# Peptides against a protein of PDB entry 5TDY: the designs that were tried, part 15

Target 1, 88 residues: chain A of PDB entry 5TDY
Amino acid sequence: EKKIDGRRKAAVLLVALGPEKAAQVMKHLDEETVEQLVVEIANIGRVTPEEKKQVLEEFLSLAKAKEMISEGGIEYAKKVLEKAFGPE

## One batch from the design tools (peptide; aimed at target 1 R7 L13 Q36)

Design b2_p18_8_s1 (made by RFdiffusion4, then SolubleMPNN; from b2_p18_8, 5 letters changed)
Fold by OpenDDE base, seed 1:
Order: sequence, then structure tokens, then C-alpha cells
Structure b2_p18_8_s1 (fold): chain B 88 residues (1-88), chain A 18 residues (1-18)
Amino acid sequence: as target 1 above (88 residues)
Amino acid sequence: MKPEEYFPKVVEAYLKAF
């Protein structure tokens, strides 16, 4: 497993969420952070299946560890991202 | 909270960990 830069992970997630959901997330971040993320998104290029898998797994792991939402909510998030990433 | 409302919050928390 190769280490992925945190900024790239964020960009991958935001792109996967799509413009609507990505906007809902970024509106909670400070303007400077948003600008940085926009740059990362603009230069994201190709996201490999390995990157998608790693980002998804880390995301779900953190979500579960923090117990921020119910198991059903986690499953929902998983399905959204998996559908967005596509069958790879 | 509905599942649709959970997702943005989870992502935000994850992003802040970076």
C-alpha cells in the first residue's frame, strides 16, 4: 500500500461526491482551505483503482472509529462513494 | 438526522484530520 498525500485524499473524496455534495462539505471550510482544495481537484488527473480503494477504506475506518453516525449511515456513505467511484 | 445529512458531516470530519 502506497502512502497518499492527505490533500490528494481530500480531492479524491470531493470529486467522488460530485459537485453538489462537495459544495456542501466545502462550505464548512475556511476560504483559504477551499482554494487549496480547488487546486488539488483541478490537478487531480487520473485516480487509480488503488487510490479509490485506499481512500474509501480509510474514510470508512475513521467514520466508524469516531462513531459519529449510525451503522446505517456508514453503509449509506459507503454506497454513495462506491457508486460514485464506479465498478473498478 | 437522515443518511443524506450524515455524509457531509463525515466527510468534513475526515478532511479536518488531514
Scores: peptide ipSAE 0.348, ipTM 0.798, DockQ to the pose 0.084
OpenDDE base, seeds 2, 3, 4, 5: peptide ipSAE 0.326, 0.343, 0.332, 0.201; ipTM 0.786, 0.796, 0.790, 0.686; seed 2 fails the geometry check

Design b2_p18_8_s2 (made by RFdiffusion4, then SolubleMPNN; from b2_p18_8, 5 letters changed)
Fold by OpenDDE base, seed 3:
Structure b2_p18_8_s2 (fold): chain B 88 residues (1-88), chain A 18 residues (1-18)
Amino acid sequence: as target 1 above (88 residues)
Amino acid sequence: MKPEEYFEQVVDAYLKAF
C-alpha cells in the first residue's frame, strides 16, 4: 500500500471531522499552521478508499493503544469517520 | 480523554511531516 504524507493525513482527518469539529481541533495550533492545513484541505481532491482505510485503522490502533478513550468513545469516533468517508 | 482531544494529538503527530 502507498504511504500517505502526514500533511495529507491531517487534511483527510480534518475533512472527515467536519468544519465544526475541525475548527475545534485546530484551535490550539498557530496561525501559520492553520493556514497550511486549510490549503491542504482546500486541495484535498478525491480521497481514495486506501487513504480512508489507512487513516481509520491508524486512528483506531493508536486510540486503543493509549486506552484514554473508552471503547464506546472509540466506536463513536469510528462512526464519525466512517460516516464522513462513506460506507465501504 | 474525549475523542476530540485525541484528534488533536493525532493531528499534531501528523504535522511532524511539515
Scores: peptide ipSAE 0.549, ipTM 0.885, DockQ to the pose 0.081
OpenDDE base, seeds 1, 2, 4, 5: peptide ipSAE 0.549, 0.546, 0.547, 0.521; ipTM 0.885, 0.883, 0.884, 0.879

Design b2_p18_8_s3 (made by RFdiffusion4, then SolubleMPNN; from b2_p18_8, 7 letters changed)
Fold by OpenDDE base, seed 3:
Structure b2_p18_8_s3 (fold): chain B 88 residues (1-88), chain A 18 residues (1-18)
Amino acid sequence: as target 1 above (88 residues)
Amino acid sequence: MKDDEYFPKVVEAYLKAF
């Protein structure tokens, strides 16, 4: 698997969430971080199926690690992101 | 901020947002 830059992974996730949800996420970040992510989003170009898969997998892994989130919550997030990424 | 800090930071923000 190809290694993806951290900023790229973040941008992929935010774009997948859509503008409204992405905004809700970014309001919890500092200005400098938001600025860098906006730049990355602006230059995201095409997102490959492999990138989508890697971002989803790492998202789920990190989410489980950071919070004792129920399996139902994880499955919900998984479905949301899979829907957002599209069947690719 | 280091590049490898962006994604976990965004995930943390996501968890706070929803």
Scores: peptide ipSAE 0.713, ipTM 0.951, DockQ to the pose 0.661
OpenDDE base, seeds 1, 2, 4, 5: peptide ipSAE 0.712, 0.713, 0.712, 0.694; ipTM 0.950, 0.950, 0.951, 0.948

Design b2_p18_8_s4 (made by RFdiffusion4, then SolubleMPNN; from b2_p18_8, 5 letters changed)
Fold by OpenDDE base, seed 2:
Structure b2_p18_8_s4 (fold): chain B 88 residues (1-88), chain A 18 residues (1-18)
Amino acid sequence: as target 1 above (88 residues)
Amino acid sequence: MKPDEYFPQVVDAYLKAF
């Protein structure tokens, strides 16, 4: 399995969330970080099925490990991201 | 946490790899 750059992981996740939700996320980040992410998103190109799977699985793993959200919330997030990424 | 709360934390975790 290929290692994905952290900046790319963030870009993939934000794109999957969609512009509205991505904006909600980025308003919590500093200005310089937002600028960097905007560039990454603009140059994201094709996101492979492998990258999508890896980012999704890592997200779910992190969310569970850090107990950031309930199991129900994690399931919801999974559905949202899976819908955005598409079946492919 | 709500999505607007935990997603930034995940993004931050990714960005710490910069």
Scores: peptide ipSAE 0.379, ipTM 0.821, DockQ to the pose 0.080
OpenDDE base, seeds 1, 3, 4, 5: peptide ipSAE 0.343, 0.375, 0.348, 0.232; ipTM 0.804, 0.819, 0.803, 0.700

## One batch from the design tools (peptide; aimed at target 1 Q24 E32 Q36)

Design b2_p19_1 (made by RFdiffusion4)
Pose (drawn by RFdiffusion4):
Structure b2_p19_1 (pose): chain A 88 residues (1-88), chain P 19 residues (1-19)
Amino acid sequence: as target 1 above (88 residues)
Amino acid sequence: EEEEYELIAEIITEWYEES
């Protein structure tokens, strides 16, 4: 009945990635976050493919949002450099 | 692959903070 929260989505994603990939992700988290994600995974319960799909698609949307922020800065910086070197 | 792991960790941190 409880709504899926961020801790749950993180656990579903780490389970879906397999242990080796999930282990590489955990190396980039602090100790408190790792321990709390361990308890979330220990309590993984049931996860249908449908729930995995929802979590992956939300991940991809956020990853795309971060790519857009990064690409926007790269495009702006290159435009500035082009103006600095060009005839303008 | 390392960049993918860092990106995943960033998103997980954001989800963690929103919890």

Design b2_p19_1_s1 (made by RFdiffusion4, then SolubleMPNN; from b2_p19_1, 5 letters changed)
Fold by OpenDDE base, seed 2:
Structure b2_p19_1_s1 (fold): chain B 88 residues (1-88), chain A 19 residues (1-19)
Amino acid sequence: as target 1 above (88 residues)
Amino acid sequence: MEKEAELIAEIIKEWLEES
């Protein structure tokens, strides 16, 4: 598999979530970070199905490791992201 | 959803630290 830049991973995730959900996430980030991500999103270009898969799988791995939410919450997050990325 | 959004934000922060 191809290694994905961290900034690109973030952009792919946010774009997949859509503007409304992405805004919910971005309100937890500082202004400078948001500005950086907006630039990445603007230049995201084509996102392959493999990239989407990699981003989702890595997200889930990290989310489970952090244990910031209940197991049910993690499953919910999984569903949200899978729904956001949609079929490819 | 708020905790989920916060979790996503934290993971994004970690990704940005990689670059």
Scores: peptide ipSAE 0.666, ipTM 0.924, DockQ to the pose 0.640
OpenDDE base, seeds 1, 3, 4, 5: peptide ipSAE 0.660, 0.657, 0.659, 0.661; ipTM 0.924, 0.923, 0.924, 0.924

Design b2_p19_1_s2 (made by RFdiffusion4, then SolubleMPNN; from b2_p19_1, 8 letters changed)
Fold by OpenDDE base, seed 1:
Structure b2_p19_1_s2 (fold): chain B 88 residues (1-88), chain A 19 residues (1-19)
Amino acid sequence: as target 1 above (88 residues)
Amino acid sequence: SMEEAKLIAEIIKEWLAKS
């Protein structure tokens, strides 16, 4: 498994979410961070199935560990992301 | 949802902190 840079992981996730959801997420980030991520997204190039899988798995792991939302909320997020990334 | 967006944003912040 190849390590993925944090900035790239973020870009991969945001692209997968689509512009509407990505915008909602970026509202919780400072403007400078948003600008940096937009650059990363613009230069994302090809995203391999392996990268998508790694990003999704790490996201779900972190989301569950945080327990910031209800279990149902996490499951919802999982479904949304799985649909966004497509079949893995 | 807002909750979902917030969660994702927090995780992204962690990723960025590591980079």
Scores: peptide ipSAE 0.675, ipTM 0.931, DockQ to the pose 0.699
OpenDDE base, seeds 2, 3, 4, 5: peptide ipSAE 0.673, 0.671, 0.663, 0.674; ipTM 0.930, 0.930, 0.931, 0.930

Design b2_p19_1_s3 (made by RFdiffusion4, then SolubleMPNN; from b2_p19_1, 6 letters changed)
Fold by OpenDDE base, seed 2:
Structure b2_p19_1_s3 (fold): chain B 88 residues (1-88), chain A 19 residues (1-19)
Amino acid sequence: as target 1 above (88 residues)
Amino acid sequence: DEEEAKLIAEIIKEWLAES
């Protein structure tokens, strides 16, 4: 398995969500962080199916571990993200 | 969904911290 740096993971996720949802997420990040992510997104190039899979799996793992939302909320997020990434 | 957006943002913050 190829390691993906954190900046790359974030960019992959945001692109998969689309500009509208990505904008909602970025509202919760500071301006400097947003600017850095925009640069990463601009230079994202090709995102492989393997990267998409790894990003999604790690996201779900971290979300569950943090227990920041209810189990139902996590399941909802899972469905939304799986739809965003789509099958490859 | 705002809660979803907040969750995603928190995960992104952790990803950026590891880099």
Scores: peptide ipSAE 0.697, ipTM 0.937, DockQ to the pose 0.637
OpenDDE base, seeds 1, 3, 4, 5: peptide ipSAE 0.692, 0.691, 0.680, 0.684; ipTM 0.936, 0.936, 0.936, 0.933

Design b2_p19_1_s4 (made by RFdiffusion4, then SolubleMPNN; from b2_p19_1, 6 letters changed)
Fold by OpenDDE base, seed 2:
Structure b2_p19_1_s4 (fold): chain B 88 residues (1-88), chain A 19 residues (1-19)
Amino acid sequence: as target 1 above (88 residues)
Amino acid sequence: DEEEAKLIAEIIKEWLEKS
């Protein structure tokens, strides 16, 4: 698989979440970071199914590794994100 | 919800650190 830049991964995820959810997420980021991500989002262009898959899989992997939420929470997050990304 | 948003933001921060 092709390696995806971190900034691009973030942009892909935020776009998939939609503007309302993305705004909620970005409230937890500093202003400069938000500005950088807005630029990335503006230039995101075509997002391939492969990129979406990689982003989702890596997100879930990192969430589990960080143990920030229970396994049940991870499963819930998976479902929410899959819905956010929409059907392929 | 807010907890979801916070979790996602933390992951994004990590991605940006690696980039």
Scores: peptide ipSAE 0.696, ipTM 0.935, DockQ to the pose 0.684
OpenDDE base, seeds 1, 3, 4, 5: peptide ipSAE 0.692, 0.693, 0.690, 0.689; ipTM 0.934, 0.934, 0.934, 0.934

Design b2_p19_2 (made by RFdiffusion4)
Pose (drawn by RFdiffusion4):
Structure b2_p19_2 (pose): chain A 88 residues (1-88), chain P 19 residues (1-19)
Amino acid sequence: as target 1 above (88 residues)
Amino acid sequence: MKDPEEIWEDVVDAVLKVF
């Protein structure tokens, strides 16, 4: 009945990635976050492929959003450099 | 305890650092 929250989505994603990949992700999290995610995974309960798909697709949308922010800055910076070196 | 959405965003960033 409870709504899926961020902690749950993180746990579903880490389970879906397999232990080795999840372990590489955990190295980039602080101790408090790691412990809380451990409890979330220990309480993983049931996860259908449908729930995994929902989590993965939300991940991909956020990853794309971060790519767009990064690409936008790169495009702006290169345009500035082109103007600085070019005939303008 | 940390905010759940904050944990989610941190995990998103951490996954992108790995891959």

Design b2_p19_2_s1 (made by RFdiffusion4, then SolubleMPNN; from b2_p19_2, 6 letters changed)
Fold by OpenDDE base, seed 3:
Structure b2_p19_2_s1 (fold): chain B 88 residues (1-88), chain A 19 residues (1-19)
Amino acid sequence: as target 1 above (88 residues)
Amino acid sequence: KLDPNEIWEKVVEAYLKVF
């Protein structure tokens, strides 16, 4: 698989969530981070199904690695995010 | 100045705080 820039991964995730949910997430971020994300989102262009799949996988991997979420929570998050990305 | 991975990790952490 192709390595995706971290900012790109974040933008893909946020766009998939939609503007309302993305805004909720960004409320927890510092101004500098938000500024960079806004730029990345504005220039996101085409997002391939492969990118979406990879972003989801890396999200789950990171969440588990840092023990930010339980195994059960990861499974739940997986379902939620898959729904957000769309059935592809 | 923020590196891409740091941004990604921050977003993931933020997501988990919301949902």
Scores: peptide ipSAE 0.698, ipTM 0.935, DockQ to the pose 0.605
OpenDDE base, seeds 1, 2, 4, 5: peptide ipSAE 0.674, 0.680, 0.689, 0.681; ipTM 0.922, 0.922, 0.924, 0.925

Design b2_p19_2_s2 (made by RFdiffusion4, then SolubleMPNN; from b2_p19_2, 5 letters changed)
Fold by OpenDDE base, seed 2:
Structure b2_p19_2_s2 (fold): chain B 88 residues (1-88), chain A 19 residues (1-19)
Amino acid sequence: as target 1 above (88 residues)
Amino acid sequence: KLDPEEIWEKVVEAILKVF
């Protein structure tokens, strides 16, 4: 698999979540980060199923590595994101 | 300018706060 730019990975997740959820997420980010993400989202173009799969896996991996949530929370997050990406 | 990987990590953390 190819390395995906961090900004693109973030944009993929935010777009998948939809505008309402994405907005909630961005409220937790600093202004500079939001500005960069807005640009990236505007130019996201086509996102392949492979990219979505990779982004999801990297998200879960990072979440686990940082111990940001419990195992149950990770499983919940996985389901939410998979649903957000839609069936493929 | 923010490092791309730093942006990624910030977004991951933010997402988990919303979930």
Scores: peptide ipSAE 0.713, ipTM 0.940, DockQ to the pose 0.620
OpenDDE base, seeds 1, 3, 4, 5: peptide ipSAE 0.706, 0.709, 0.710, 0.708; ipTM 0.939, 0.939, 0.939, 0.940

Design b2_p19_2_s3 (made by RFdiffusion4, then SolubleMPNN; from b2_p19_2, 5 letters changed)
Fold by OpenDDE base, seed 2:
Structure b2_p19_2_s3 (fold): chain B 88 residues (1-88), chain A 19 residues (1-19)
Amino acid sequence: as target 1 above (88 residues)
Amino acid sequence: KLDPEEIWQKVVDAILKVF
């Protein structure tokens, strides 16, 4: 498993969520972060199924560690992202 | 520039706030 750049991981998630949800997410970010993400999204290129899988797993792991939402919320997030990435 | 890992952390936080 190769280490994925943090900016790329973020871009992969945002693109997968679609423009509407991505916009909602970015409203919670500072201007500088948004600017850097826009650049990464613009240059995301091809995202492999393996990258998608890895990003999702890393997201879920980190989300659980942060304990920002209930277990039910984590499951919801998992479903949303899996649907966003598509079955691969 | 922001640290790539910090950007990742911020995005995860933001996503969790939306969900």
Scores: peptide ipSAE 0.706, ipTM 0.941, DockQ to the pose 0.638
OpenDDE base, seeds 1, 3, 4, 5: peptide ipSAE 0.700, 0.701, 0.702, 0.698; ipTM 0.940, 0.939, 0.940, 0.941

Design b2_p19_2_s4 (made by RFdiffusion4, then SolubleMPNN; from b2_p19_2 with M1K K2L D10K V15I)
Fold by OpenDDE base, seed 2:
Structure b2_p19_2_s4 (fold): chain B 88 residues (1-88), chain A 19 residues (1-19)
Amino acid sequence: as target 1 above (88 residues)
Amino acid sequence: KLDPEEIWEKVVDAILKVF
């Protein structure tokens, strides 16, 4: 497993969520972060199924560690993102 | 310039706020 750049991981998630959801997410980010993400999204290129899988797993791991939402919320997030990425 | 991993963590935090 190769380490994926943090900016790329973020871009992969945002693109997968679609423009509407991505916009909602970015409303919670500072201007500088948004600017950097826009650049990464513009240059995302091809995202492999393996990258998607890895990004999702890393997201879930970090989300659980943050304990920001209940276990049910984590499962919900997992379903949303899996649906966003599409079956692969 | 922001640290890539910091950007990642910020995005995860933001996503959790939306969900």
Scores: peptide ipSAE 0.704, ipTM 0.940, DockQ to the pose 0.639
OpenDDE base, seeds 1, 3, 4, 5: peptide ipSAE 0.699, 0.700, 0.701, 0.697; ipTM 0.940, 0.938, 0.939, 0.940

Design b2_p19_3 (made by RFdiffusion4)
Pose (drawn by RFdiffusion4):
Structure b2_p19_3 (pose): chain A 88 residues (1-88), chain P 19 residues (1-19)
Amino acid sequence: as target 1 above (88 residues)
Amino acid sequence: MKPAEEIWQEVVDAVLKVF
């Protein structure tokens, strides 16, 4: 009945990635976050492929949003450099 | 307890650092 929250989504994602990849992700999290994610995974319960798909698709949308922010800055910076070196 | 959305965003960033 409870709505899926961010902690749940993170746990579903880490389970879907397999232990080795999940372990590499955990190295980039603080101790408090790691412990809380451990209890989330220990309480993983049932996860259907459908729930995994929802979590992965939300991840890809957020990853794309971060790519767009990064690409936008790169495009702006290069345009500035082109103007600085070019005939303008 | 740490906010759930904050943990989700940290995991998103951490996954992108790995791959």

Design b2_p19_3_s1 (made by RFdiffusion4, then SolubleMPNN; from b2_p19_3, 6 letters changed)
Fold by OpenDDE base, seed 4:
Formats: C-alpha cells, structure tokens, sequence
Structure b2_p19_3_s1 (fold): chain B 88 residues (1-88), chain A 19 residues (1-19)
C-alpha cells in the first residue's frame, strides 16, 4: 500500500465532504493548519479511487483508535463518508 | 512547520465534531 502524506489525506477527505462541510470542519482548526490545508486542497489534483479508499479506511481506523467513534458507529461513519466520496 | 500526520489527526478530530 502506498503511503499518503498526512496533509494530502486531509485534503482528500475535506474535498470529499464538500465545501460547506469542509468549511465547518476547518472552523475547528487553528489558523496555521487551515493555511496548510488550503494549499493542499488547491494542489490536490487527481484523486484516485485507491486514495479515496485509503483515506476512508485510515479515517475510520484513527477515529476508532481515538475512541471518538464506537465500533457500532463505524458503519454509520462509513456510510456517511462513502456517500461523501461518491460511488466509484 | 506542522507535521503532516499531526494535521491529519487534527482534521479527523474536527470531522468527527461536525459529523
């Protein structure tokens, strides 16, 4: 599996969520982080289905590890994010 | 300079707060 830069993973996720949701997310971030994300989003280019898959999987894994989402909530989160990313 | 993985983790945390 090809390792994806953390900034790129973040950009891919934010773009997938859409501009409105992405804006809401970035309101919870510090200025420096937002600035970096804006740069990454601007240079996101083409996102492959594989990247989308990896980002989703890593998101769910990390969220679960942070105990911010229960195992029962994983399926819900997965559905939400998969809808955001759209069908492949 | 921010660590890329730190940025990623911050974003994940933020996403979960609005989802």
Amino acid sequence: as target 1 above (88 residues)
Amino acid sequence: KLDPEEIWQKVVDAVLKVE
Scores: peptide ipSAE 0.725, ipTM 0.943, DockQ to the pose 0.629
OpenDDE base, seeds 1, 2, 3, 5: peptide ipSAE 0.719, 0.724, 0.715, 0.713; ipTM 0.942, 0.944, 0.942, 0.942

Design b2_p19_3_s2 (made by RFdiffusion4, then SolubleMPNN; from b2_p19_3, 8 letters changed)
Fold by OpenDDE base, seed 4:
Structure b2_p19_3_s2 (fold): chain B 88 residues (1-88), chain A 19 residues (1-19)
Amino acid sequence: as target 1 above (88 residues)
Amino acid sequence: KIDPEEIWEKVVDAILKVE
């Protein structure tokens, strides 16, 4: 498995969520983080099915590891992302 | 500059909060 840069993983998710949801997410981030993400999103280029799969898996893994996140919240996020990435 | 992996974790955390 190829290690994906953290900024790229984040950019892939944000693009998949769409502009509206991405904007909502970015409201929870500091200015410096947003600036870096905007640059990464602008240069995202092609996202392979392998990258999408890996990003989703890492997302779910990290989300499930967070003790303060409800199971319902994780399932909701999973559903949204699967819809956003589209059928494979 | 922020560590790339830290950015990733921040984004994941934010996504889970917007429910």
Scores: peptide ipSAE 0.711, ipTM 0.937, DockQ to the pose 0.686
OpenDDE base, seeds 1, 2, 3, 5: peptide ipSAE 0.698, 0.710, 0.696, 0.695; ipTM 0.934, 0.937, 0.934, 0.935

Design b2_p19_3_s3 (made by RFdiffusion4, then SolubleMPNN; from b2_p19_3, 7 letters changed)
Fold by OpenDDE base, seed 2:
Structure b2_p19_3_s3 (fold): chain B 88 residues (1-88), chain A 19 residues (1-19)
Amino acid sequence: as target 1 above (88 residues)
Amino acid sequence: KLPSEEIWNKVVDAILKVE
């Protein structure tokens, strides 16, 4: 598995969520982080299915590690992200 | 620039707050 840049992973995930959801997420971020993400998103180019899969897996892994949500919450997050990364 | 992995972690945290 090829390592994906953290900013790249974040950009891929935010784009997959769509502009409305991405905006909600970015409201929880500091201005500097948002600015850097916007630049990365602007230059995202093509996102491969492999990248989408890897980003989803890494998100779920990290989410579980952070233990910020219940098991049910993780399952919900998984479903939301699967839909986001699913066929457009 | 912020460290790349730090940005990733911040985004994950933010998503978990929205969920």
Scores: peptide ipSAE 0.710, ipTM 0.938, DockQ to the pose 0.676
OpenDDE base, seeds 1, 3, 4, 5: peptide ipSAE 0.701, 0.699, 0.710, 0.704; ipTM 0.936, 0.936, 0.938, 0.937

Design b2_p19_3_s4 (made by RFdiffusion4, then SolubleMPNN; from b2_p19_3, 8 letters changed)
Fold by OpenDDE base, seed 2:
Structure b2_p19_3_s4 (fold): chain B 88 residues (1-88), chain A 19 residues (1-19)
Amino acid sequence: as target 1 above (88 residues)
Amino acid sequence: KLDPDEIWQKVVDAILKVE
């Protein structure tokens, strides 16, 4: 597994969520972070299936570690992200 | 500029808040 830059992971995830959901997410971020993410998204280029898979896995791992949502919430998040990263 | 890992964690936190 190749290490992906954190900004890249974030950009890949936000793009996968779609513009509406990404906008909702970025409302919870500070202006400087948003600006950096916008730049990264603008330069995202090609996103490989391998990157998408890795980003999803790292998200789920980190989400569980943070324990910010219940197990049911994690499962829900997994389903949402699976749909987001699913067939396009 | 912010630390890449910090940006990643912030994004994850934000996503969990809207999920």
Scores: peptide ipSAE 0.699, ipTM 0.933, DockQ to the pose 0.658
OpenDDE base, seeds 1, 3, 4, 5: peptide ipSAE 0.687, 0.683, 0.693, 0.688; ipTM 0.930, 0.930, 0.932, 0.931

Design b2_p19_4 (made by RFdiffusion4)
Pose (drawn by RFdiffusion4):
Structure b2_p19_4 (pose): chain A 88 residues (1-88), chain P 19 residues (1-19)
Amino acid sequence: as target 1 above (88 residues)
Amino acid sequence: EEEEYELIAEVITQWYEES
């Protein structure tokens, strides 16, 4: 009945990635976050492929949002450099 | 591949804070 929250989505994603890849992700999290994600995974319960798909698609949308922020800054910086070196 | 792990970690941190 309870709504899926961020901690649940993180656990579903780490389970879907397999242990080795999930272990590389955990190295980039602080100790408190790691312990809390361990208890989330220990309590993984049931996860259907449908729930995995929902989590992965939300991940991809956020990853794309971060790529857009990064690409936007790169495009702006290069434009500035082009103007600085060019005939303008 | 390392940058992909850092990116996943950043999304997980965002979900964690929004929990």

Design b2_p19_4_s1 (made by RFdiffusion4, then SolubleMPNN; from b2_p19_4, 9 letters changed)
Fold by OpenDDE base, seed 2:
Parts: sequence; structure tokens; C-alpha cells
Structure b2_p19_4_s1 (fold): chain B 88 residues (1-88), chain A 19 residues (1-19)
Amino acid sequence: as target 1 above (88 residues)
Amino acid sequence: DEEEAKLIAEIIKEWLAKS
């Protein structure tokens, strides 16, 4: 498995969500972080199916581990993200 | 969904902290 740096993972996720949802997420990040992520997104190039899979799986794992939302909320997030990434 | 956006943002923050 190829390791993906955090900046790359974030960029992949935000692009998959689309500009509207990505903007909602970025509202919760500080301005400097947003600027850095915009640069990563601008230079994202090709995102492989493997990267998409790894990003999604790690996201879900971390979300569950942190218990930041209810089980139902996590399940909802899973469906939304899987739809965003789509099949390859 | 705002809660979803907050969750995603927190995960992103963690990813960036690891890098």
C-alpha cells in the first residue's frame, strides 16, 4: 500500500465532495490552512482509485474512532462519501 | 449538513497534523 501524505488526503477528499460541500468544510478551517489546501487542490493531478479507496477507508475509521457523531451519523457520512467518490 | 462538515474538518485537521 502506497502511503499518502495528509495534505494529499485532504485535497482528494475535498475534490471528491465538490466545491459546494468542500466550501462548507473549509469554513471550519483557519484561513492559512484553507490557502494551503487550495494549492494542493490546484495541483492534485490524477487521483487514482487506490487513493480514493484509502482516503475513504481512513476517514471512516477515524470518524468511528473519534465518536464525533452518532452511529447513524457515521453511517450517513459513509453513504455520502461513497457516493461522492463513486465507483472506479 | 453542518455536523458532517465539522466532522470532515476535524479529520482533515488531524491529517494535516500528521504531515
Scores: peptide ipSAE 0.698, ipTM 0.935, DockQ to the pose 0.649
OpenDDE base, seeds 1, 3, 4, 5: peptide ipSAE 0.692, 0.692, 0.692, 0.693; ipTM 0.934, 0.935, 0.935, 0.935

Design b2_p19_4_s2 (made by RFdiffusion4, then SolubleMPNN; from b2_p19_4, 8 letters changed)
Fold by OpenDDE base, seed 1:
Structure b2_p19_4_s2 (fold): chain B 88 residues (1-88), chain A 19 residues (1-19)
Amino acid sequence: as target 1 above (88 residues)
Amino acid sequence: MEEEAKLIAEIIKEWLKES
């Protein structure tokens, strides 16, 4: 497993979500953070299927660890994100 | 949708703390 930079993970996730969903997410971030992420997105380059998979798994893992979602919510979140990511 | 967006934003904030 390759370690992915936190900023990279965020950029990968936002791009995978698509512009509309990404915009909804960034509404919850401060302006400076958004600007930083926009730069990361602009320079994201190629995103491999492996990166997408790893980002999704790390997202779910962290959400679970922080108890941000219930166990049932984890499965739901996974489905939502997979749909947002598009065909894999 | 808004709930999911907020959750994702919180995770992103955590990731950015690592950087």
Scores: peptide ipSAE 0.701, ipTM 0.928, DockQ to the pose 0.604
OpenDDE base, seeds 2, 3, 4, 5: peptide ipSAE 0.693, 0.686, 0.691, 0.694; ipTM 0.927, 0.926, 0.926, 0.927

Design b2_p19_4_s3 (made by RFdiffusion4, then SolubleMPNN; from b2_p19_4, 9 letters changed)
Fold by OpenDDE base, seed 1:
Structure b2_p19_4_s3 (fold): chain B 88 residues (1-88), chain A 19 residues (1-19)
Amino acid sequence: as target 1 above (88 residues)
Amino acid sequence: SEEEAILIAEIIREWLAAS
């Protein structure tokens, strides 16, 4: 398993969320960060199944650890990402 | 939701900070 750069992880996630949800997320980031992420998204190229899996798993792990949203919310997020990435 | 967006943004900030 290869380590994925944090910027790339973010780009993969944002693309998976789709433009509307990605925009909602980026509202909470500073403008310079948003510009950097837009560049990463624009140059994302091919995302391998392995990368998708790693990003999804790490995201879910971190989301659960933060306990910011209910388990139902985590399941919702999981479904959104699984829908974007395709069946696992 | 906004709550979800905040959570995701926090995770992204953590990823970026680690880079």
Scores: peptide ipSAE 0.697, ipTM 0.941, DockQ to the pose 0.668
OpenDDE base, seeds 2, 3, 4, 5: peptide ipSAE 0.696, 0.689, 0.696, 0.695; ipTM 0.941, 0.942, 0.943, 0.943

